# Designs tried in a protein design run: peptides against a protein of PDB entry 5FRP. Part 24

Target 1, 225 residues: chain A of PDB entry 5FRP
Amino acid sequence: VEWTESIPQIIATREDISKELNQALAKTFIDSDPRVRRTSVMIFNKVPVTEIWKNITNKAIYTSLLHLAREKHKEVRELCINTMAKFYSNSLNEIERTYQNKEIWEIIDTIPSTLYNLYYINDLNINEQVDSVIFEYLLPFEPDNDKRVHRLLTVLSHFDKKAFTSFFAFNARQIKISFAISKYIDFSKFLNNQESMSSSQGPIVMNKYNQTLQWLASGLSDSTK

## One batch from the design tools (peptide; made by RFdiffusion4, then SolubleMPNN)

Design b1_p11_1_s3 (from b1_p11_1, 6 letters changed)
Fold by OpenDDE base, seed 4:
Structure b1_p11_1_s3 (fold): chain B 225 residues (1-225), chain A 11 residues (1-11)
Amino acid sequence: as target 1 above (225 residues)
Amino acid sequence: DELEKLLQSLE
């Protein structure tokens, strides 16, 4: 009986501790020191998704995480982009949608839109990173067709207008890249044949090969920046 | 340091 009577106090204490923790954590995401912000983001990488959802209940933390995707500090931004994409994927896989976590899900469901909107910054490094996280976390390879379609629909269901535009542009670009790669392979095969190179088409194909390479390279970020 | 403590509390 005494133990039962202590439970409400313990729960209240834990709730208070949790609240204080959440409040403190919320402040770290908006700290002026990039190192603090970085460490805050790393929480989402180091702690299992189920524990994050259980212990981080302050909406402001999740909102702040999403905002860091557009921050000025490159390293923190890049970390945030990877982290939020992974967190989104893990959440979809491991967290059930309930009435209690609805408000958090409303924020998390905007992650795909947030990521696709980064294309409007028109930065090659950001674009490359967003491309990567899309393939790795947002729309990963899934052999089960039903699961794949469900994931796609889930991602699209919360898109804003800008995200949809970016989505279509992205897909169109991927098709073009695929085509270019195919041509690159064809040209490479042609140029690897001595008889073909000696033909009248040799110089023409060489030119097309170079143009194709240039086009493909132009879409890649400078790894030295 | 404080953030590390927070991480430990979440685990």
Scores: peptide ipSAE 0.086, ipTM 0.817, DockQ to the pose 0.016
Fold by OpenDDE base, seed 5:
Structure b1_p11_1_s3 (fold): chain B 225 residues (1-225), chain A 11 residues (1-11)
Amino acid sequence: as target 1 above (225 residues)
Amino acid sequence: DELEKLLQSLE
């Protein structure tokens, strides 16, 4: 009987501890020191997704994570972008949607929109990173058509207007890049053939090759910046 | 470091 009476107190204590922990963690995400913010983001990389969902119940933490995608500190921002994309993917794969976690899912479901909105910053480094995480985490290769469509619909279902616009622009750009790469390969093959280079088409293809390279390069970020 | 301790507690 005494044991049973102690259970509510134990539960209450655990809730208090959890609350305090969440409050403390929430503060770290908005800390003035980028190192602290970085470490906070790393929690989402080091802790299994199931444990995060279980233990991190303060929605402000998730909101703060998403906000870091636009912070000034480059390293933290880059880490955050990768982290949130991965976390989104892991959550979709491992976390069931329940009534209890609905509020958190409402935030997590905005991650794709948050990422696509980063294209409006018009920064080549950010664009490249967003491209990468889209293919790695948001819309990964999936041979099963039903799963692929379901994932796509899930990603798009919470887009804002700007995200949709960005999505279409992204796809259009990808098509152009794909075409350019294909041509680059063709031109490269041509130029690697001595007989072809000696032909009347040699100079023409060389010019097209250079133009293609220039176009492709213009879309790439400078690693030194 | 409190943050490190927190991380350890979550693992």
Scores: peptide ipSAE 0.074, ipTM 0.807, DockQ to the pose 0.016; fails the geometry check
Fold by OpenDDE base, seed 2:
Structure b1_p11_1_s3 (fold): chain B 225 residues (1-225), chain A 11 residues (1-11)
Amino acid sequence: as target 1 above (225 residues)
Amino acid sequence: DELEKLLQSLE
């Protein structure tokens, strides 16, 4: 009986502790020190997704995480982009949609849109990172057609207009890149053949080869920046 | 330190 009577108090205490913890955590995401913000983001990387959903119930934390995608501090931004993409993927795979977590899911479901909207910043480094996380976390390779389509539809179902536009632009770019790579390979094979290289077409293909390389290189970010 | 403690509490 005494144990039963203590349960409400324990629950209440845990709720209070949880609330306080959430409140404290929410503050760290908006801290002026980039190191603090970085550490806050790392929580999402170090703690299992199931535990995060269980213990982090303050919506402001998730909203703040998403906002860090546009962080001025490069390291924090890059970490955030990777983290939120991974977290989205893990959530889709491991977290069930319930009435209780509906409000959090409403935020998490905007992650794809948030990421695709980063293309409008027109930064090569950001673009490359977004490309990477799309292939790794948002739309990973899935041999099962039904699962692949379901994932795609899930990702697209919460897109805003800008995200859709970005999505189509991204795909168009990928097609162009694929074509360029294919041509690069063809030109390389041609130039590696002595008879072909010594032919009248040799100089022409060499020029096209160089143009293709230049085009491909122009889309790459400077690793030193 | 507080963030590390928080992280530990969530594991």
Scores: peptide ipSAE 0.086, ipTM 0.818, DockQ to the pose 0.016
Fold by OpenDDE base, seed 3:
Structure b1_p11_1_s3 (fold): chain B 225 residues (1-225), chain A 11 residues (1-11)
Amino acid sequence: as target 1 above (225 residues)
Amino acid sequence: DELEKLLQSLE
């Protein structure tokens, strides 16, 4: 009987502890020290997704995480972008949608839009990172057609108008890049052939090769910035 | 550090 009576107190104590932890964590995400904010974001990388959903119940924490995607501090921003993308993917794979977690899912479902909207900042470093996380986490390689379509529809289902525009622009850019790479390969093969290089077309292809390289390079971020 | 303690509790 005494043991049974202690169970509610233990549960209540755990809930209280959880609440206090959530409140403390919420404050760390808006801390003035970038190191504190960074460490807060790292929680989402170090803790399994199932445990995060279980223990982090304050929706403000998730909202704050998403806001850090536009953080002025570069390191925190970059970490946040990778973290939220990965967290989104892991959540889709491992977390069931229930009535209890609906409010959190409403926030998490906006992660794709949040990421695609970063293209409007017009920063090459950010663009490169967003490209990377899209291929790695949002729309990863999936050989099963049904699963691939389902993932795509899930990602698109919560897009705002700006995100859709960015999505189409992204895809168009990828096609152009693919075409340019194809040409680069063709030109490289041509120039690698001594007979072809010595032909009347040699100088023309060399020029096209250089132009293609320049175009491809212009789309890459400067690693020194 | 409270944050470190929190991280340890979540692991």
Scores: peptide ipSAE 0.074, ipTM 0.808, DockQ to the pose 0.016

Design b1_p11_1_s4 (from b1_p11_1, 7 letters changed)
Fold by OpenDDE base, seed 1:
Order: C-alpha cells, then sequence, then structure tokens
Structure b1_p11_1_s4 (fold): chain B 225 residues (1-225), chain A 11 residues (1-11)
C-alpha cells in the first residue's frame, strides 16, 4: 500500500517510468487487499491524464482498471466507475490518437461499453452511479452540436450489442422520467387548487399523483443500501 | 533506489 501511494508522485516527477514499475503496478490492481486496489485506482485520479498516458504503458493496467468496475468491494467498485469515466472523458479531450498509443486506445474506447453493461447487474445503486457518470463524463452537456454529435458517435462506435440495448433503454427511461416529472408538477398544481380538489376529478388526480411518486421513487436507489 | 529494489522483489 505504501509504495503504491507513492506512485502518483513518481509519475508526476518522472518523464519515463521503468518497465518494472509498470509491471509492479499491474500487480497491485489484482492484489487481494482492497486497500491496495483502491490506491491503484486513485493513481488515475491523482495524476494528470497526459502523464498517465506517457508513463503507464502496460496495457494490463488499463484492462485491470476496467475489470474493477465489477469489483466485489463496493468502495473500490464505485471509485473505479467514477475514475474510468472521468479518465475516458479526459483522454478524449487531451490525448491524441497515435500509432504508439493505439493499443491503449483500443482498451480505453471500450469504457463506455463497459459502463453501459453494468446496467445488466440490475442494481439500483450501480445504475444510479452509471447514470451519473454518463451525464457527467461520457455524454456531458455540449452546446456545440457538431462536438456533441461527434462525442456521441465516438461513444457509440465501440458498443457491443448489449451496450446498445442498454443505451436505448436508458434513453427511454429518461424520457419517461421527464414525462413523469412533468405530470407530477401538473398534478401538484391541480391538488393545490381547492376548487379542483373538490371536483369529481380530485380523487382521480390524487391517485395518479401517488402512482407517479411511487414510480419515480422506485427508479431511485435506496440510500440505506 | 529502494523503491526499485522493492519493485524488483515483487516480480
Amino acid sequence: as target 1 above (225 residues)
Amino acid sequence: SELEELLKSLE
């Protein structure tokens, strides 16, 4: 753990990290101690993306990072999901595709698919986190239409069939959520009007309101879990 | 360095 914690500093100060260091680092990602794995993931958060690409050349490290998205240890998994999404976004923005880094890009380009495939675990907490990182890092707000489309196409270009399915499901869900929220607002306004509540529609709207709330709540993760 | 030695020992 201790030496792993020193890696960010080493990477930041050295222009060339030895092959040996890369090999050793690769082992830390599969260490039996979750603290070691956590620290390994944190390297990607503490070191600038440009320095990571420059100094971490062992593809096994990147592959292992992606695998940690399904880590049994909750803290490590959650950290990994956020880290890999952010790293993907930063890489797209800051790292040029070259012949030398092609093999690494082949791995990094699978990050979106890796994340979307997590929906099949059918865990509300994971789903919520994936939703969050998609909006924050994979498909962030972009006012420029061309850039937005380009990013979208880039993300989709490496999807497997399952990822596509999840993608469409996600979008469909978002539309439904938006609709539900809109209806919730309408129902709330109706219920706040005394004349409307006294009408024959009052009980009906109340029922719909409750159903809408229940539906919205069911889509959210349980904070107690 | 000590770090390098440590890393080598992990190989």
Scores: peptide ipSAE 0.026, ipTM 0.628, DockQ to the pose 0.012
Fold by OpenDDE base, seed 4:
Structure b1_p11_1_s4 (fold): chain B 225 residues (1-225), chain A 11 residues (1-11)
Amino acid sequence: as target 1 above (225 residues)
Amino acid sequence: SELEELLKSLE
């Protein structure tokens, strides 16, 4: 009986502690020091997704995490983008949708839109990173067709208009890249044949090859910048 | 740091 009577107090204490911790954590995400913000983001990388969902109940923390994707500090921003994409994927895979976590899911479900909206910043480095996390985390390779389609529909279901626009643009770009790569391969095969190179088509194909390479290279962020 | 403690509490 005494133990039972202590349970509410323990739960209350834990809730209070949890609340205080959540409040403290929420403040760190908006701290003026980038190092503090970075450390805060790293929580989502270091702690298992199930434990995060269990212990981080303040929705403001998740909102703040998403906001950091647009912050000025490059390192924190880049970390945040990777973190939120991974967290999204892990959440989809490991966290069930319940009535209790509905409010958090409403925020998490906006991660794809948040990421796709970063294309409007028109920064090549950001674009490359977004491309990367899309392939790695948002729309990863999935051999199961049903799962793949379900994931795609889940990602798209919460898109805003801008995200849809960027999504289509991205896909169009991917198609173009795929086409360019195919042509590159064809041109390379042609150029590797000495007889073909000596033909009247040799210079023409060489020119097209160079153009294709230039086009492909222009889409890649300068790793030196 | 408080964050480190929090991380430990979540592990």
Scores: peptide ipSAE 0.056, ipTM 0.804, DockQ to the pose 0.015
Fold by OpenDDE base, seed 2:
Structure b1_p11_1_s4 (fold): chain B 225 residues (1-225), chain A 11 residues (1-11)
Amino acid sequence: as target 1 above (225 residues)
Amino acid sequence: SELEELLKSLE
C-alpha cells in the first residue's frame, strides 16, 4: 500500500517510468487486498490523463482496471466505474490516436461497452452509477450538434451486441423519465393554482402528482418501475 | 412495469 501511494507522485515528477515499475503496478491491480487495488485505481484519478498515457505503457494495467468494474468489493468497484468513465472522456478529449498508442486505445475503446454491460447485473446501485457516468462522462451535455454526434458515434463504434441492447433500453428509459418530469412540472403548476385545485380535477391531479413524485424518488434508473 | 402503468395513467 505504501509504495503504491507513492506512484502518483512518481508519475507526476518523472518523465519516464521504467518497465519494471509498470510491471509492479500491474500486480497491484490484482492484489488480494482491496486497499491496494483501491490505491491503484486512484492513480488514474490523481494523475493527469496525458501523464498516464505517457508513463503507463503496460496494457495489462488498463485491462485490469476495466475488469475491476465487476469486482465484488463495492467501494473498489464503484471507484473503478467512475474512474474508467472519466478516463475515457478525458482520453477522447486530450489524447490523439497514434500508431504507438494503438494497443492501449484498443482497450480504452471498450470502456463504453464495459459500462453498458453492467446493466445486465441487474443491480439498482450499479445501474444508477452507470446512468450517472453516462451523463457525466460518456455522453455529456454538448450544445454543439456536430460534436455531440461525433461523440455518440465514437461511443457506439465499438459496441458489442449486448451494449447496443442496453443503450436502446437506456434511451427508452430516459424518454420515459423526461415525460414523467414534464408531467410533474405540469401537475405542480396546476396544484399551485387555487382555482384549479377547487375544480373537479383537483383531487385527480393531486393523486397523479403523488404517484409521479414517488416514481421519480424511487430511482431514475429503475426501468421496471 | 410500474413505470409503464404510471405513464399510461398520465396520458
Scores: peptide ipSAE 0.011, ipTM 0.421, DockQ to the pose 0.086; fails the geometry check
Fold by OpenDDE base, seed 3:
Structure b1_p11_1_s4 (fold): chain B 225 residues (1-225), chain A 11 residues (1-11)
Amino acid sequence: as target 1 above (225 residues)
Amino acid sequence: SELEELLKSLE
């Protein structure tokens, strides 16, 4: 009987602790120190997705996380972009949609649009990172056709007009890159053949090879920056 | 420090 009476108090205490934690965490995401903001983002990387959804109930934290994708501080921004993409993917895979978590899902469902909208910044480094997280987390390789289509539809279902535009542009670019890589390989094979290289076509193919390399390289960020 | 403690509690 005595232990039964203590249960409500324990539950209440835990709820209070959770509330205080959420309030404290919400403040850290908007802290003036980039190191504090970085550490806040890292919570989403270090804590399992199920525990995040369980313990972080303040929707403002999730909104703040998404806003950091446009953070001025490069390290925080890059971390945030990777983190939110991964968190989105993990959430889709592991978190059930319920009435209780509906408000959080409404925010999380905007992550794809948030990421695709980063293309409008016209920053090469950001573009490369967005490309990477799209392939790794948003639209990963999936051999099951039904699952692949379902994921695609889920991603697209919350797109704004700008995100759709970016999506189509991204796909068009990927096709072009794939084609360019294919050409590069073909040209390389040709140039590695001594008979072909000594032919009248040798100089022509060499020129095309160089052009292809230049085109591919121009789409990549400078690793020194 | 508070954030660090929080992180430790969540791990």
Scores: peptide ipSAE 0.050, ipTM 0.793, DockQ to the pose 0.016; fails the geometry check

Design b1_p11_2_s1 (from b1_p11_2, 5 letters changed)
Fold by OpenDDE base, seed 1:
Structure b1_p11_2_s1 (fold): chain B 225 residues (1-225), chain A 11 residues (1-11)
Amino acid sequence: as target 1 above (225 residues)
Amino acid sequence: EIPELLKKLLE
């Protein structure tokens, strides 16, 4: 653990990391100790993206990072999901595609697919996290239409079939959520009006309100767990 | 083994 924690400093201070160091680092990503794996992932958070691309040249490290998205250890998994999404976004923004880094880009370009495939685990906590990183890092708010479309196409261009299915399901869910929220607001306003509550529609709207609320709640993870 | 290698590389 301790020596792995020193890696970010080494990368920051050295322009070239030896092949041997890359090999050693690759082993830490698959270490039996979750703390070692966690520390390994943190390298991608502590070191600037440009320095990562320069110094981490072993493709096995990147593939291992992606695999940790399905890590059994919750903390490591959650950290990994956030880290890879952020790293993907930063890479798109800051790293030029060259012949020399092509093989690494081939791996990095699969990050969106990797993330969307996590929806198939059918875990509410994971789903919420994936939702979050999609909005923050994969498909962030972009007022420029051309840039937004370009980003979208980039993300989709490396999807597998499952990822596409997940993508459409995600979008459909978001639309439904938005609609439900709108209805929730409308019902709330109705129920707050005394005249409306006393009408024949009062009980009906109350029922719909409760159903809407239950549906919205069912899509949320239990924050206490 | 890995920590030892790292130390060696940093020397």
Scores: peptide ipSAE 0.024, ipTM 0.647, DockQ to the pose 0.011
Fold by OpenDDE base, seed 5:
Structure b1_p11_2_s1 (fold): chain B 225 residues (1-225), chain A 11 residues (1-11)
Amino acid sequence: as target 1 above (225 residues)
Amino acid sequence: EIPELLKKLLE
């Protein structure tokens, strides 16, 4: 009988520990030291998604994670963008939507919109990173049509107007890039043929090749920046 | 103390 009376106290103690941990973590995400913020983000990368959802119950932590995507410190920002995209994907795959976790899901469901809104910063490095995480985590290759459509609808269902605009612009850009790459390949094949290069079309194709290359390069981030 | 706790969570 005495052991049953101790169970509520143990549960209460565990709840207290969990609460304290959540409060402590919430502070670390907004710490002035970027190293502390970085370490905080790494929790979402190292801890299994199921354990995060179980143990991190303070919604402020998730909100703070999303805010770090726009912070000034480059390393933390880049880490955050990758981490939140991966966390979103893992959550969709592994976490069921329940009444109890609804408030957290409301935040997590805004991750795609948060990421697409980063295009408005008009930074080539950020754009490149966002492009990458979209293909890797948000809208990965999926051969199953139903799953692919479901994922797409899930991503779009929580977009704000700005995110939609960015989405359309992104897709348009991807089509243009794909076309440019195709042309680049064709021009390269032409120029690698000596007979073709010596023809009257040689200089014309060379010019188009250079223009295509310049256009492609202009969309790439400078590795020195 | 918080950084140490975080380190432990990451190990």
Scores: peptide ipSAE 0.047, ipTM 0.776, DockQ to the pose 0.015
Fold by OpenDDE base, seed 4:
Parts: sequence; C-alpha cells; structure tokens
Structure b1_p11_2_s1 (fold): chain B 225 residues (1-225), chain A 11 residues (1-11)
Amino acid sequence: as target 1 above (225 residues)
Amino acid sequence: EIPELLKKLLE
C-alpha cells in the first residue's frame, strides 16, 4: 500500500523533472550562443531515438530544431540538417505512430519538406548537403520494393507545394547528372584510344569532354570554402 | 544550469 502511494509521487516527480527539462531544453535551442544551440542539436544525434521520443515531449523543441536548419551560423545549420534527417529516418524505423505522439509526428513529418525547401536558398553548399542527406536518410537505398515505396509515399505525403517543386527539380537534375557521367565515361574511353584521338572526331570529342567536365564541376561546391 | 542538464542527457 505504501509503495502504491509512492508511485503517484514518483510519477509526479518524474513529470515535474521532465517538464523542467523540456522547458530548459526549449530555451537552449533558441540561445544566442551558437555553442549552446550546437550542444542542443547534438542531443538528437547522440541520444537514442526511442529515448528522445520518450523524454522530449515539448513540441517547441522539435519546432526549434527544424528552424535551426535555416539559421545563420553555418556549422550549427549543417549539423542541424544532418541531425534532423537522421532523426527523421530513425523515427520512421523505430517509433510507432500512436495517439499520444501524434502531435510530435505532425512536426517530424514536415522534416522532408523543410529540407527540400532549403534548395530555394540557392546555396551550393546547402544544396550538396541536402542532396547527401536525401540519399543517406530520407530516401536511402532499400532492396525491399514495398518498403521503398512506402518510404517514398511517407516522405511525399507531407510536402508543401514548394517541396514538390524542389523534389521534381532534384530528380530532373539527378537524371541529367547520370547522363553526363555516362557521357564522360564514353568520352574518356574514346580519348584513351590513340586511333580515335587521331581521327577527325578527336577534337570534337575532346571539346564535348571538356564541356561535360565543366558542367559536372559547376554543380560542385568549392571544398575550400 | 542548462549545460549541466544537457550533460546529464548525454550521459
């Protein structure tokens, strides 16, 4: 009986602790110091997804996480983008959708749209990062066709109009890149053959090769910046 | 106080 009477107090204490923790975390995500914001983002990267969903119940924290994807501080932004994408993927894989976590899922389900909307910033570094996290976390390689389709539908189901536009543009670009790479390979093979290089087509193929390289390079950010 | 709380979460 005494143990049973202590349970509500323990639960209340845990709820109070949880509430205080959530309130404190909510403040850290909007702190003026980038180091504090960085540390806050790292929680989502280091703590298991199941524990995050269990302990972080304040919606404002998740909303703030998503907002950091557009912050001015480059390092924090980049960390946030990677963390958010990974967290999304892990959540889809490990967290069940329940009535209790519905409100959090409503926020998490907007992560793909948030990421695709970053393309509108028109920054090459951001674009490359978004490309990377899409392939790694949002739409990873999945050998099971049903799972792959389900993931795709899940990602698309919460897109806004801008995200859809970016999605189609992204896919079109990827097709073009693939085609360019294929051409690059073909041109390279041709140019590696001395007989081919000495032919009337040699200079023409060389020109096309250079154009292809320039086009491919133009899509890459300067690694030194 | 907030940094200590974050440390506890990361532990």
Scores: peptide ipSAE 0.048, ipTM 0.780, DockQ to the pose 0.015
Fold by OpenDDE base, seed 2:
Structure b1_p11_2_s1 (fold): chain B 225 residues (1-225), chain A 11 residues (1-11)
Amino acid sequence: as target 1 above (225 residues)
Amino acid sequence: EIPELLKKLLE
C-alpha cells in the first residue's frame, strides 16, 4: 500500500524532469554556438522516432529544428535538412495521429513545404541536397501504387503556394534530365559508330552531344564548394 | 548541466 502512494510523486517527478529537459533542449537549438546546435540536431538522428515523440513534447523544439534548415552555418544546415526529412518519413511510418500529439503534427506536416521552399535560396548545393532528401525520404520509391498516392497526397496536403510552384518546377526538371540522359545515350551510340561519325550528320550530332553534356554538368554542384 | 542532459538523451 505504501508503494502505491509513492507512485503519484514518482510520476510528478518524472514529468518535472521531462519538462526541465524539454526547456533545456529548446535553449540548445537556438544557442549561439553552432556546435551546440549541431549536437541538438543529432538527437533526432540518434534517438528512435517513437522515443522522440514520447519525450520531446515542447513544440518550440520542433519549430526551432525546422528553422535551422536556413541556418547560416553550412554543416548545421546540411545536417538539419537531412534530419528533418528523415524524421518526417519515420514519423509518417511509425507515429499515429492522436489528439495529444496534434500540435506537434501540425509542425511536422510543414516539413515538406519547408524543404521545397529552400529552392528559392538559389544555392546549387542546397538544391542538390533537397533533391536527394525528396527521393530518399519525402517521396521514396514505393512499388505499391496506393501507398505512393497516399504519400504524395500527404506531402502535398500542407503545401503553401511557393512549395507547389517548386514542386512543379522540380518535376519538370526531372523529366528534362531524364530526356537529356536518353539523348546523351543515343548520341554516344551514334558517335561510336564510325560510319555514322563520318557522315554529314557526324559534326551535328557531336555538337548536340557536347551541349547535352554541358547542360547535364551545369546542374551539378562543384565538389570543392 | 545542459550538456549532461543531452548525453542522457543520447544514451
Scores: peptide ipSAE 0.046, ipTM 0.773, DockQ to the pose 0.015

Design b1_p11_2_s2 (from b1_p11_2, 6 letters changed)
Fold by OpenDDE base, seed 5:
Structure b1_p11_2_s2 (fold): chain B 225 residues (1-225), chain A 11 residues (1-11)
Amino acid sequence: as target 1 above (225 residues)
Amino acid sequence: EIPELLKKLLS
């Protein structure tokens, strides 16, 4: 609604469009209607990162985007978390740091910290999503060691103390999960073998299998929620 | 909606 009302005002010169667009978007990001907020976030998904940086110059918009990571509306929040992570990654890859965009970068550089701080909400759904975006966007797989290290250092360089704590906790958890999955696979293979299952080790492995499965399941969110 | 309008205006 707010956007629609602003459209006539932004149709003029390029400068006027930029000014009015930024003003309109600033309002839409804080609109009471979650649909409007969702649509606002989608701008960052659908518009190329270079065009966003070029045309979205109001730092309040970026700040508002980051705040939506804690949005009450689940769909908006989830979209925002994914969007801001992707936007961060794309920005690192495609946007040069200049004097002119320094203020925006100061905000964007806090995205990793913002995301890692979401772990303190202690919501399994949020945790899973944050895990996902970390692997997909923040610290993606990179075979080049130098690039990987550089990315890591970039991500960490703007962490607050809580984000650092979450970072280490996350990594520790991932190692444990990986180990548990490995055990689960081994136990599953063992139990799938009739000869092994009928052996004296059968009941022991079954017990370990169940324990491992239970541990893994305890860290998973309800898929129906 | 907004993204499409934005693209149109910024094209």
Scores: peptide ipSAE 0.044, ipTM 0.793, DockQ to the pose 0.014
Fold by OpenDDE base, seed 1:
Structure b1_p11_2_s2 (fold): chain B 225 residues (1-225), chain A 11 residues (1-11)
Amino acid sequence: as target 1 above (225 residues)
Amino acid sequence: EIPELLKKLLS
């Protein structure tokens, strides 16, 4: 653990990390100790993306990073999901595609698919996290239409069939959520009106309001778990 | 083994 924690500093201070160090680092990502794995993931958070690409050249490290998205250890998994999404976004923004880094890009380009495939685990906590990183890092707000479309196409260009399915399901869900929220607001306004509540529609709207709330709540993870 | 290797590389 301790030596792994020193890696970010080493990368920051050295322009070239030896092949041996890369190999050693690759082993830490698959270490039996979750603390070691966690620390390994943290390297991608502590070191600038440009330096990562420059110094970490062993493709096995990147592959292993992606695999940790399905890590049994919750803390490591959650960290990995956030880390890989952020790293993907930063890479798209800051790293040029060259012949030399082609093999690494082939791995990095699968990050969106990897993330969308996590929906099939059918875990509310994971789903919520994936939703979050999609909005934050994969498909962030972009006012420029051309850039937005380009990013979208880039993300989709490496999707497998399952990822596409998840993508469409996600979008459909978002639309439904938006609609539900709109209805919630409308129902709330209605219920806050005394005259409306006293009408024959009062009980009906109350029921719909409750159903809407229940539906919205069911889509959210339990923060206590 | 890995820490030892790291030490070696940094020496």
Scores: peptide ipSAE 0.023, ipTM 0.653, DockQ to the pose 0.011
Fold by OpenDDE base, seed 4:
Structure b1_p11_2_s2 (fold): chain B 225 residues (1-225), chain A 11 residues (1-11)
Amino acid sequence: as target 1 above (225 residues)
Amino acid sequence: EIPELLKKLLS
């Protein structure tokens, strides 16, 4: 009987603690100090996804996390982009969709669109990072065809118009890159042959080789920035 | 304080 009577109090206490924690955490995500915002994002990296979903129930926190993808502070933004992509992937793999977590999933499901929309900022560093997280977390290698297709459909199902446009542009660019790499390899093989290099085609291929390299390099961010 | 709460979450 005493145990039963204590249960409501324990639940209430936990709920109160959880509520206070969520309220406090929500404030840290919008704190003026980038260090505080960074620390807030790191929670999503250090805490298991299952525990996050269990304990972080304030939807404003998730919304704020997504907003940090457009953070002015570079370090926080970069951390956020990686974090939210990874969190998305982990959530898809480990979190069941229920009635209780529906509202949170509605936010999480917008992560792919949020990421693809970053291409419109037209920043090479951001573009490179988004490319990376797409391959690593959003659309990772999956040998199971059904799982791969399901993931793709899931990612696309919540795209806005801009995200779709960005998606197609991204894919087109990847095809072009692949083609350019293939050409680079062919040109390299040709130029590695002394006889070929000394032929009438030598200068022509050298020029094409240089153009290909320049094109490939133009899509890369400066590692010093 | 908020920092302490964060530490608890990160522990």
Scores: peptide ipSAE 0.058, ipTM 0.788, DockQ to the pose 0.015
Fold by OpenDDE base, seed 3:
Structure b1_p11_2_s2 (fold): chain B 225 residues (1-225), chain A 11 residues (1-11)
Amino acid sequence: as target 1 above (225 residues)
Amino acid sequence: EIPELLKKLLS
């Protein structure tokens, strides 16, 4: 009997702790110190997705997380982009859509659009990172056709106009890159053959090889920056 | 207070 009376108090205490935590986190995500913001984002990386959804109930925290994708501080921004992409993927895989979490899902469902809209910043480093998280988290390799289509439709279903435009541009670029890589390989094989290299076509292919290599390299960010 | 809470979550 005595233990039964203590249960409500324990539950109430936990709820109070949760409320305080949410209030504290909401403040840390908008803190002026980038280190504090970074630490806040890291919570989404260190805590399992199921626990995040359970304990972080303030929608403002999720909104703030998404806004950090355009953060001026490079380290925080990069961390945020990876974090939100991974969180999106994990949420799709592990979190059921219910009436209670509908409002949070409405925010989370905008993550793909948020990420694709980053292409409009026209920053090479950001573009590379977005490319990476798309392949790793948003549209990962999936051998099951139905699952693959379902994921694609889920991602696209919440796109704004700008995101759609970026999506089409991204795919077109990937095709071009693939084609360029194919040419690079072909030219490399040709030039590696001594007979072919000594032929009248040798200098021509060498030129094309260099052009292709230059084009491919131009799409890559400087690793030193 | 806030840093302590974050530390607990990240531990």
Scores: peptide ipSAE 0.051, ipTM 0.786, DockQ to the pose 0.015

